# Peptides against a protein of PDB entry 4Z63: the designs that were tried, part 299

Target 1, 334 residues: chain A of PDB entry 4Z63
Amino acid sequence: LCLGMNDLTGNIPEDLFHLKRLNLLGIQENRLSGSLSREIRNLSSLVRLDVSWNLFSGEIPDVFDELPQLKFFLGQTNGFIGGIPKSLANSPSLNLLNLRNNSLSGRLMLNCTAMIALNSLDLGTNRFNGRLPENLPDCKRLKNVNLARNTFHGQVPESFKNFESLSYFSLSNSSLANISSALGILQHCKNLTTLVLTLNFHGEALPDDSSLHFEKLKVLVVANCRLTGSMPRWLSSSNELQLLDLSWNRLTGAIPSWIGDFKALFYLDLSNNSFTGEIPKSLTKLESLTSRNISVNEPSPDFPFFMKRNESARALQYNQIFGFPPTIELGHNN

## One batch from the design tools (peptide; made by RFdiffusion4, then SolubleMPNN)

Design b2_p28_6_s4 (from b2_p28_6, 14 letters changed)
Fold by OpenDDE base, seed 1:
Structure b2_p28_6_s4 (fold): chain B 334 residues (1-334), chain A 28 residues (1-28)
Amino acid sequence: as target 1 above (334 residues)
Amino acid sequence: SAREKLYAERLKALGFPSEDLSGGLMFA
């Protein structure tokens, strides 16, 4: 049953939960309100539940043990409170969990040993607190992780050296400390292609350690950290780099010529730093900027992006990273 | 600004659900 993208109001009629053979319930992008009914437990054949972009409130019901076929739960952009229900945090069937932009709180706890199918986790823009869960690498299929805009204090756990499944990772604006440790750990994530660490590490030095290596790194975003130092030499070995954003830092020195050696680099933002010297001529020769025909395989996370242009507008689901227009931003350097 | 909108659109296209216009790409 797909009723998304309407102006439906109120609560879900209880009689809807009598549909025991229902595999897909999509009621996203409405004005549905109240608590998400516990009676969703009656939908024992449910494979996909999409309640995203509504006005749901209260706690998410702890009934996911009664949903043994549930692979996709999308609840982003609601008013959900509390934690992740125990049954959801132990779901062996769940592939994708998206609860971004809610009011979920407490410590993030997932039973990764039980969550054997989890490949995408979006919990960005919530009120989770404490430390990053050390056991996330035990989610052996977990590829996409967004934990941005939570209150995760401290450092990236050492256990993340073993996070071999990790491909897309955002920890933006999560009060993280020790960028040197974070990068030193995350370099061991052999499948890491996208790393976003914006609004962390306040005033720290960006490490220029030649031992750091991110072989498959395509997207690096470490903006608005007030980081000191220079353009890191270790980054020059990330030959697949497509997007670099180091804007809104306190980086100094020259922009190195090797920045123009990235054949796939189509987006560069070094703005609002303290870079000096000349703009490298190599930047004018970036093939991705000069050749319109370079098919840049943008790293696409497996979770859909929702763009709500206006509060009143329907959320546009972007499943595809529409190619960023090739951009070089070097403005506001002193 | 038009730049911030473009940046926000870019953020969204990269998978960053947040229109954080505070500078830098962020996953929401």
Scores: peptide ipSAE 0.027, ipTM 0.679, DockQ to the pose 0.103; fails the geometry check
Fold by OpenDDE base, seed 2:
Structure b2_p28_6_s4 (fold): chain B 334 residues (1-334), chain A 28 residues (1-28)
Amino acid sequence: as target 1 above (334 residues)
Amino acid sequence: SAREKLYAERLKALGFPSEDLSGGLMFA
């Protein structure tokens, strides 16, 4: 049953929860309000539940033990409070959990040893606090993780060295410290293609350790951290780099010529730093800027990038990072 | 901060939703 993108108000009719054979319930993009009913437990055949973009409030009901087929739960952009329910945090069937842009709070706790199917987790823009959960690498299929805009404390856990499934990771604006430790840990994530660390590590030095290596890194965003140092030499080995944003830092020195060796680099933002010297001539030879015919294997995040072209426009879903226009931003360096 | 606002506006101008200052990487 798909009832998304309407102006439905009030609560979900109770009789809807009698549909025991229902595999898909989509009621997203409405004005549904109140608590999410516990009676969703009666939907024992449910594979996909989408309640996103509503006015739901209260706690998410702890009934996911009665939903053994549930693979997809989308609850982003609601007023949910409390924590992740225990039954949801232990779901062996769940592939995707999206609870972005809610008011969820407390410590983030997932039973990753039970969540054997979890491949995508979006908990961005919540009120989670404390430390990053050290056991996330125990979610052996977890590929996509957004934890941005929470109030985590301390450092990236050492256990994340073992996070082999991790491909897309955002920790933007999460009060994290120790960028050197974070990069030193995350370099062991051999499948990491996308790393976003914006608005953390305030005033720290960007490490220039030649031992750092991100083999499959395509997207690196570490903007607005007030980072000191220079363009990191270790980044030159990330031959698949497509997007680099180091804007709004305090980086100094020259922009190195090797920045133009990235055959797939289509977006570069080094703006609002203190870079000096000449613009490398190699930047003018970037194939991604000169040729439209570059077949680059795009990182396909399970979650699309959203781009608003206009203030009044709905965010356009971009499944591909290459939807961004080729961009070089070097402004406001002095 | 004022700097965070300016960066958010820059990301918005690049088409990223202002809410997830995740460097434009919004997961949906």
Scores: peptide ipSAE 0.029, ipTM 0.691, DockQ to the pose 0.093; fails the geometry check
Fold by OpenDDE base, seed 5:
Structure b2_p28_6_s4 (fold): chain B 334 residues (1-334), chain A 28 residues (1-28)
Amino acid sequence: as target 1 above (334 residues)
Amino acid sequence: SAREKLYAERLKALGFPSEDLSGGLMFA
């Protein structure tokens, strides 16, 4: 049943929960309000539940133990409060959980040992607090993790050295400290392709440790951290780099010539730093900027990124980084 | 801050979610 993108109001009719053979319920992009009914437990055949972009409030009901086939739960952009229900945090069937842009709070806890199928987790823009869950690497299929815009004070856990499944990771604006430790840990994530750490590490030094290596790194975004130091030499070994944003830092020294050796680099923002010297001539030779036909057949992340341009607009689904025009931003250097 | 607003506007112009513009960007 797909009823998304309407002006439906009120609650879900109780009779809908008698549909025991229902595999897909999509009621996203409406004005549905109140609590999400516990009677969703009666939908024992449910594989996909999409309640996103509504006015739901209260706690998410603890009934996911009665939904043994549920693979996809999308609840982003609602008013949900409390924590992740215990049955949801223990779901062995769940592949994707999206609860971004809610009012969920407390300590983030997932039973990763039970969540054997979890591939994508989006909990960005919530009110989670405390430390990052040390057991996230126990989610052996967890590839995509957005925890941005929460209050995870402290450092990246040492256990994340063992996060072999991790490919896309955002921790932006989460009150993180110790960038040297964070990078030193996350370099062990052998499948890490996308790392976003913007608005953390305020005023720290960007490490220039030649022992750091990110073999598969394609996207690095560490903007608006007020980081000191220079362009890090370790980054020159990330030959697959496609997007680099180090804007709005306090980086100094010359822009190194090796930045022009990144054949796939289509987006570079070094703006609003304190770089000096000449623009490397190698930047003018970037094949990615001169060739119109970079078919980067990269597998899109299994979860779409959604942009809401304004409060009334539908979320635009971004499935590809490559929607960005080739860009070099070097403005506002002193 | 004025800086955070300007950064958020740039990321919007690039097509990042406004709600993730403070760096919650998972690049698609």
Scores: peptide ipSAE 0.028, ipTM 0.689, DockQ to the pose 0.105; fails the geometry check
Fold by OpenDDE base, seed 4:
Structure b2_p28_6_s4 (fold): chain B 334 residues (1-334), chain A 28 residues (1-28)
Amino acid sequence: as target 1 above (334 residues)
Amino acid sequence: SAREKLYAERLKALGFPSEDLSGGLMFA
């Protein structure tokens, strides 16, 4: 049953919960309000539940033990409060959990040993506090993780050295400290292609440690951290780099010539730093800026980038980073 | 801060949604 993208108001009719054979309930993009009924437990055949973009409030009901086939739960952009219910945090069937842009709070706790199918986790823009869950690497299929805009004080856990499944990771604006430790840990994530750390590490030094290596790194965003230092030499070994944003830091020194050696680099933002010297001539030779059709055939992350083309337009979901126009931003350097 | 506002406005100009602006290129 798909009733998304309407102006439906009120609660879900109780009779809907009698549909025991229902595999898909999509009621997203409405004005549904109140608590999400615990009677969703009666939908024992449910594979996909999409309640996103509504006005739901209260706690998420602890009924996911009665939903043994549930693979997809989308609840982003609601008013949910409390924590992740225990049955959801223990779901062995769940592949994707999206609860972005809610008011969920407390310590983030997931039973990753039980969540054997979880591959995508979006908990961005919530009120989670405490430390990052040390057991996230126990979610052996967890590829995509957005934890941005929470309050995870402290450092990236040492256990994340073992986060082999991790490919897409955002921790933007999460009150993280110790960028040197974070990068030193995350370099061990051999499948890490996209790393977003913006608005953390306030005023720290960007490490220039030649021992750091991110082999598969395609996207690095570490903007608005007030980071000091220079362009890090270790980054030159990330030959697959496609997008680099180090804007709004306090980086100094020259822009190195090796920045133009990234064959796939189509987006570079080094603006609002304190870089000096000449613009490397190698930047004018970036193939990605000259060739219109770099089709990078990578499977889209389950978490798209959003671009709002027009103020009146809905944000276009860009499942691929490649939707960005080729860009070089070197403005506002001193 | 004023700097954070300017960064947010720049990300808006790049088409990032306001709810994701604080993260740079946020995974939204």
Scores: peptide ipSAE 0.027, ipTM 0.666, DockQ to the pose 0.104; fails the geometry check

Design b2_p28_7_s1 (from b2_p28_7, 15 letters changed)
Fold by OpenDDE base, seed 3:
Structure b2_p28_7_s1 (fold): chain B 334 residues (1-334), chain A 28 residues (1-28)
Amino acid sequence: as target 1 above (334 residues)
Amino acid sequence: SEADEMLKNDPLATAVMFSSMDNVKLFN
């Protein structure tokens, strides 16, 4: 049953929850309000539940133990409060959980040992507090993680050295500290391709430790951290780099010539720093910028990127990294 | 937040499984 993209108001009729054979329920993009009914528990055959983009409020009902086939739960852009219900946090069937842009709060707790199928987690823009859950790496299939814009604090857990499944990770604007530790830990995530750490590590030094190595890194975004230091030499070994944003920091020194050696680099933003010297001639030889026919057959992160000209402008969505326009931003440097 | 309101009202954002609005780059 799909009733999405309408102007439906009120709550879901209770009788709808008597559909025991229902596999797909999509009621997204409406004006449905009130609490999400506990009677969802009656939909025992449910595989996909999409209630996103509504006006639901209250706590998410703790009924997911009665939904043994549920793989997809999309509840982004609602008014949900409280925490992740225990049954959801223990769901062995769940593949994707999206609860971004709600009012969920408290300590983030997931029983990753039980959540054996979880591969995508979007909890961005909530009110989770405390530390990052140390047991996230126990979610052995978890590839995509957005925890941005929460009230986390402290450092990236040491346990994340073992986060082998991690491919796409965003922790933007989460009050994280110790970028040296964070990068030192995350370099062990051998499948990590996308790392977004914008608006963290305020005023810290970007480490130039030559021992750091991100083999599979394609996207690095560490903007608006007021980071000091220079272009990190360790980054030159990330041969698959496609997008680099270090804008709005306090980085100094020259832009190194090796920046032009990245065959796949098509988006570079080093603007609003204190870089000096000449623009590397190698930038003019970037194949990704000179070729009209770039066949990009690479996986993109499950979360798109958005760019806005200002806070009032409509966001431009780019679902794929290669969807970004080829860009070199070097403005506002010395 | 203002960003959240924009996301809610932006059709481009509504069509997405995941959103990187948390990572919005502003060009002010």
Scores: peptide ipSAE 0.022, ipTM 0.588, DockQ to the pose 0.096; fails the geometry check
Fold by OpenDDE base, seed 5:
Structure b2_p28_7_s1 (fold): chain B 334 residues (1-334), chain A 28 residues (1-28)
Amino acid sequence: as target 1 above (334 residues)
Amino acid sequence: SEADEMLKNDPLATAVMFSSMDNVKLFN
């Protein structure tokens, strides 16, 4: 049953929960309000539940133990409060959980040993607090993780060295500290292709440790951290780099010539730093900007990217990284 | 948008961000 993208109001009719053979319920992008009924438990055949972009409030009902076929739960952009229900945090069938842009709070706890099918987790823009869950690497299929805009104070857990499934990771604006530790840990994530750490590590030094290595890194965004130091030499070994944003830091020294050796680099933002010297001539030889026939294997997250340059600018949505305009931004350096 | 939400706290923020806003074209 798909009733999305209407102007439906009120709550879900109770009789709808008698549909025992219903596999898909999509009621997204409406004006549905009130609590999400516990009677969802009656939809025992449910595979996909989409209640996103509504006015739902209250706690998410703890009924997911009665939904053994549920693979997709989309509840982003609602007014949900409380935590992740225990039955949801233990779901062995769930592949994707999207609860971004709610008012969920407390400590984030997931039973990753039970969540054997979870591959995508988006809990961005909530009110979770405390530390990052140390057991996230136990979610053995978890590939896409957005935990941005939560109050996860502290450091990246040491256990994330074992996060082999992790491919797309965002922790933007989560009050994280110790960038050296974070990078030292995350370099062990052998499948990590996209890393976004914007608005963390305020005023720290960007490490220039030559032992750091990110083999499969394609997208690195560490903007608005006021980081000190220079362009890190370890980054030169990330030969698959496609997008680099280190804007709004306090990086100094010259822009190194090796920045032009990245064959796939099509988006570079080093603006609003303190770089000096000349623009490397190698940047004029970037094949991605000169050749129209370069096929690049692009990382494909389950969620779009958004780019916004300043408060007055409109946010731009990109479903794929290659949708970004080819860009070199070196403005506002000293 | 995710970018708009980020800028509520920091008007100087500029970055590429992840978002969970699903493209309706991908909905089955």
Scores: peptide ipSAE 0.021, ipTM 0.573, DockQ to the pose 0.096
Fold by OpenDDE base, seed 4:
Structure b2_p28_7_s1 (fold): chain B 334 residues (1-334), chain A 28 residues (1-28)
Amino acid sequence: as target 1 above (334 residues)
Amino acid sequence: SEADEMLKNDPLATAVMFSSMDNVKLFN
């Protein structure tokens, strides 16, 4: 049943929960309000539940143990409060959980040992606090993780050295500290291709440890951290780099010539730093900027990027990294 | 934040059925 993208109001009719053979319930993008009914438990054949972009409030009902086939739960952009229900945090069937842009709070707790199928987790823009859950690497299929815009004070857990499934990771604006530790840990994530750490590590030094290595790194975004230091030498070994944003830091020194050696680099933002010297001539030879038809046949991350071009403009959504226009931004340096 | 409000009301963000991240680039 798909009733999304309407102006439906009120709550879900209780009789809808008698549809025991229902595999898909999509009621997203409406004005549905009130609590999400616990009677969802009656939809025992449910595979996909999309209640996103509504006005739902209250706690998410703890009924997911009665939904053994549920693979997709999309509840982003609602007014949900409380924590992740225990049954949801223990769901062995769930592949994707999206609860972004709610008012969920407390410590983030997931039973990753039970959540054997979880591959995508979006909990961005909530009110989770405390530390990052150390057991996330126990979610053996967890590839995409957005925990941005929460309040995860402290450091990236040491256990994340074992986060082999991790490919796309955003922790932007989550009150994280110790970038040196974070990078030192995350370099062990052998499948990590996208790393977003914007608005963390306030005023710290960007490490220039040559022992750091991110072999598969394609996207690195560490903007608005007021980071000190220079362009890190370790980054030069990330030969697959496609997007680099280090804007709005306090980085100094010259822009190194190796920045132009990245064959796939098409988006570079080093603006609003304190870089000095000449613009490397090698930047004029970036293949991604000179070739009209660079088809990168790579699986795109299952997450959008948002870019606001100016204060008055709407944020533009890019579903693929390659949707970004080829850009070199070096403005507002010394 | 302004970014959060914008994202909350952005219909384009809704179109991503399998979105797992909200990577927002802000200009200060």
Scores: peptide ipSAE 0.020, ipTM 0.598, DockQ to the pose 0.082
Fold by OpenDDE base, seed 1:
Structure b2_p28_7_s1 (fold): chain B 334 residues (1-334), chain A 28 residues (1-28)
Amino acid sequence: as target 1 above (334 residues)
Amino acid sequence: SEADEMLKNDPLATAVMFSSMDNVKLFN
C-alpha cells in the first residue's frame, strides 16, 4: 500500500493494520500525526515500512519482534522521541534503519550481534548522547553509518579497528575529540571509502603521521574543525581520492604538489585556511578536471551529499559524488 | 535546534533514501 506524497492528515486508521498480508506500507511525505500505532505489529508480513516526512510523535512502538520479515524501516523527519525500541535494536531481519531528523534520545544501543542483516544505519540529527556504541563493529554487514549531529562525546571507540564492513561513515558535528586517535583507528576499516568528520575535534592538530593509510578512501570531509597543522602527507597514499574538503580549518604551510597527483580528484576545497606559498602547478594537470572522458569509479553511499551557499540557502542535493561540480576552492587563505 | 527545524522543513529530507543533510557543506 503506497499513499506517500499526499496531503493526508490525522492518524493512520487502525483498520489499516488488519491488512496482515501487506508487504509494503509507504505513507511518507504526508501530514500524518499522532503516535505510530503499536498495531503495526499486526502487519506480520511487512517487509518495508516508510513513514518518513510526517508529523508522527511519541515513542516508536516496541513491536518489531512481531515483524520478522521487516527489512526496511524509514522514519526520517518526524517527531519521534525516546530511544530505539528493544525489538528494533534486536531485529535480525532489518537491513536498513533510517530515523534521521527525529528527537530520539538517550544512549544509542543496538544489539549488533542480533542485527545480522543491518547494512545501513542513519540516525543523524537526533538527541542521542553518551559515547559511540563500541559494539557497532559487531554489526558484521553494517556498511553505511550516519550518526552526525548527535551529542556523542569522547573518542572513536578502539573497537572500530575491527569495523571491516564500514564503507560510508559520517560523524559530523557530534562533539568528538581526538582526531589522531580517530584516524588511527579508522584506518583499519579496510572498506572505508567515505569519511565525514566535519565540526569535530575543535582546535586539534591534524595528524601528519606517515604511518596512517586509508587505501580505499575516496571522500574525505573534515571541514570546520579549526584544525591546525599542514596538509597531511599520509593522505597522498590515498590514490583513489575523489573529494577532499578540509575547508574552514587553521591549516598552514604550502599546498603540496602531490595534491595534483590524484587521478580521480575532482572536488577540492581547502578554503578558509592559512595556507601559504604558490598554488601547485600540478593542480592544473588534474586529469579529472582536464579530461572530460575520464571514467571515475564513484563511491555510492546510501546517503546523498548536500551543499548550501549559506545557512539560509536551500540545500542542493547530490545523490552521487560525481554530481558535484568539478571544483578547486582555495579561497580565503593567507 | 534551528538546524533541526531547517532539516525538517527542507524538501530534500523527503527522500526515501538516506540523507546527508547532516553533512551540509556551507560556502560562507
Scores: peptide ipSAE 0.020, ipTM 0.591, DockQ to the pose 0.095; fails the geometry check

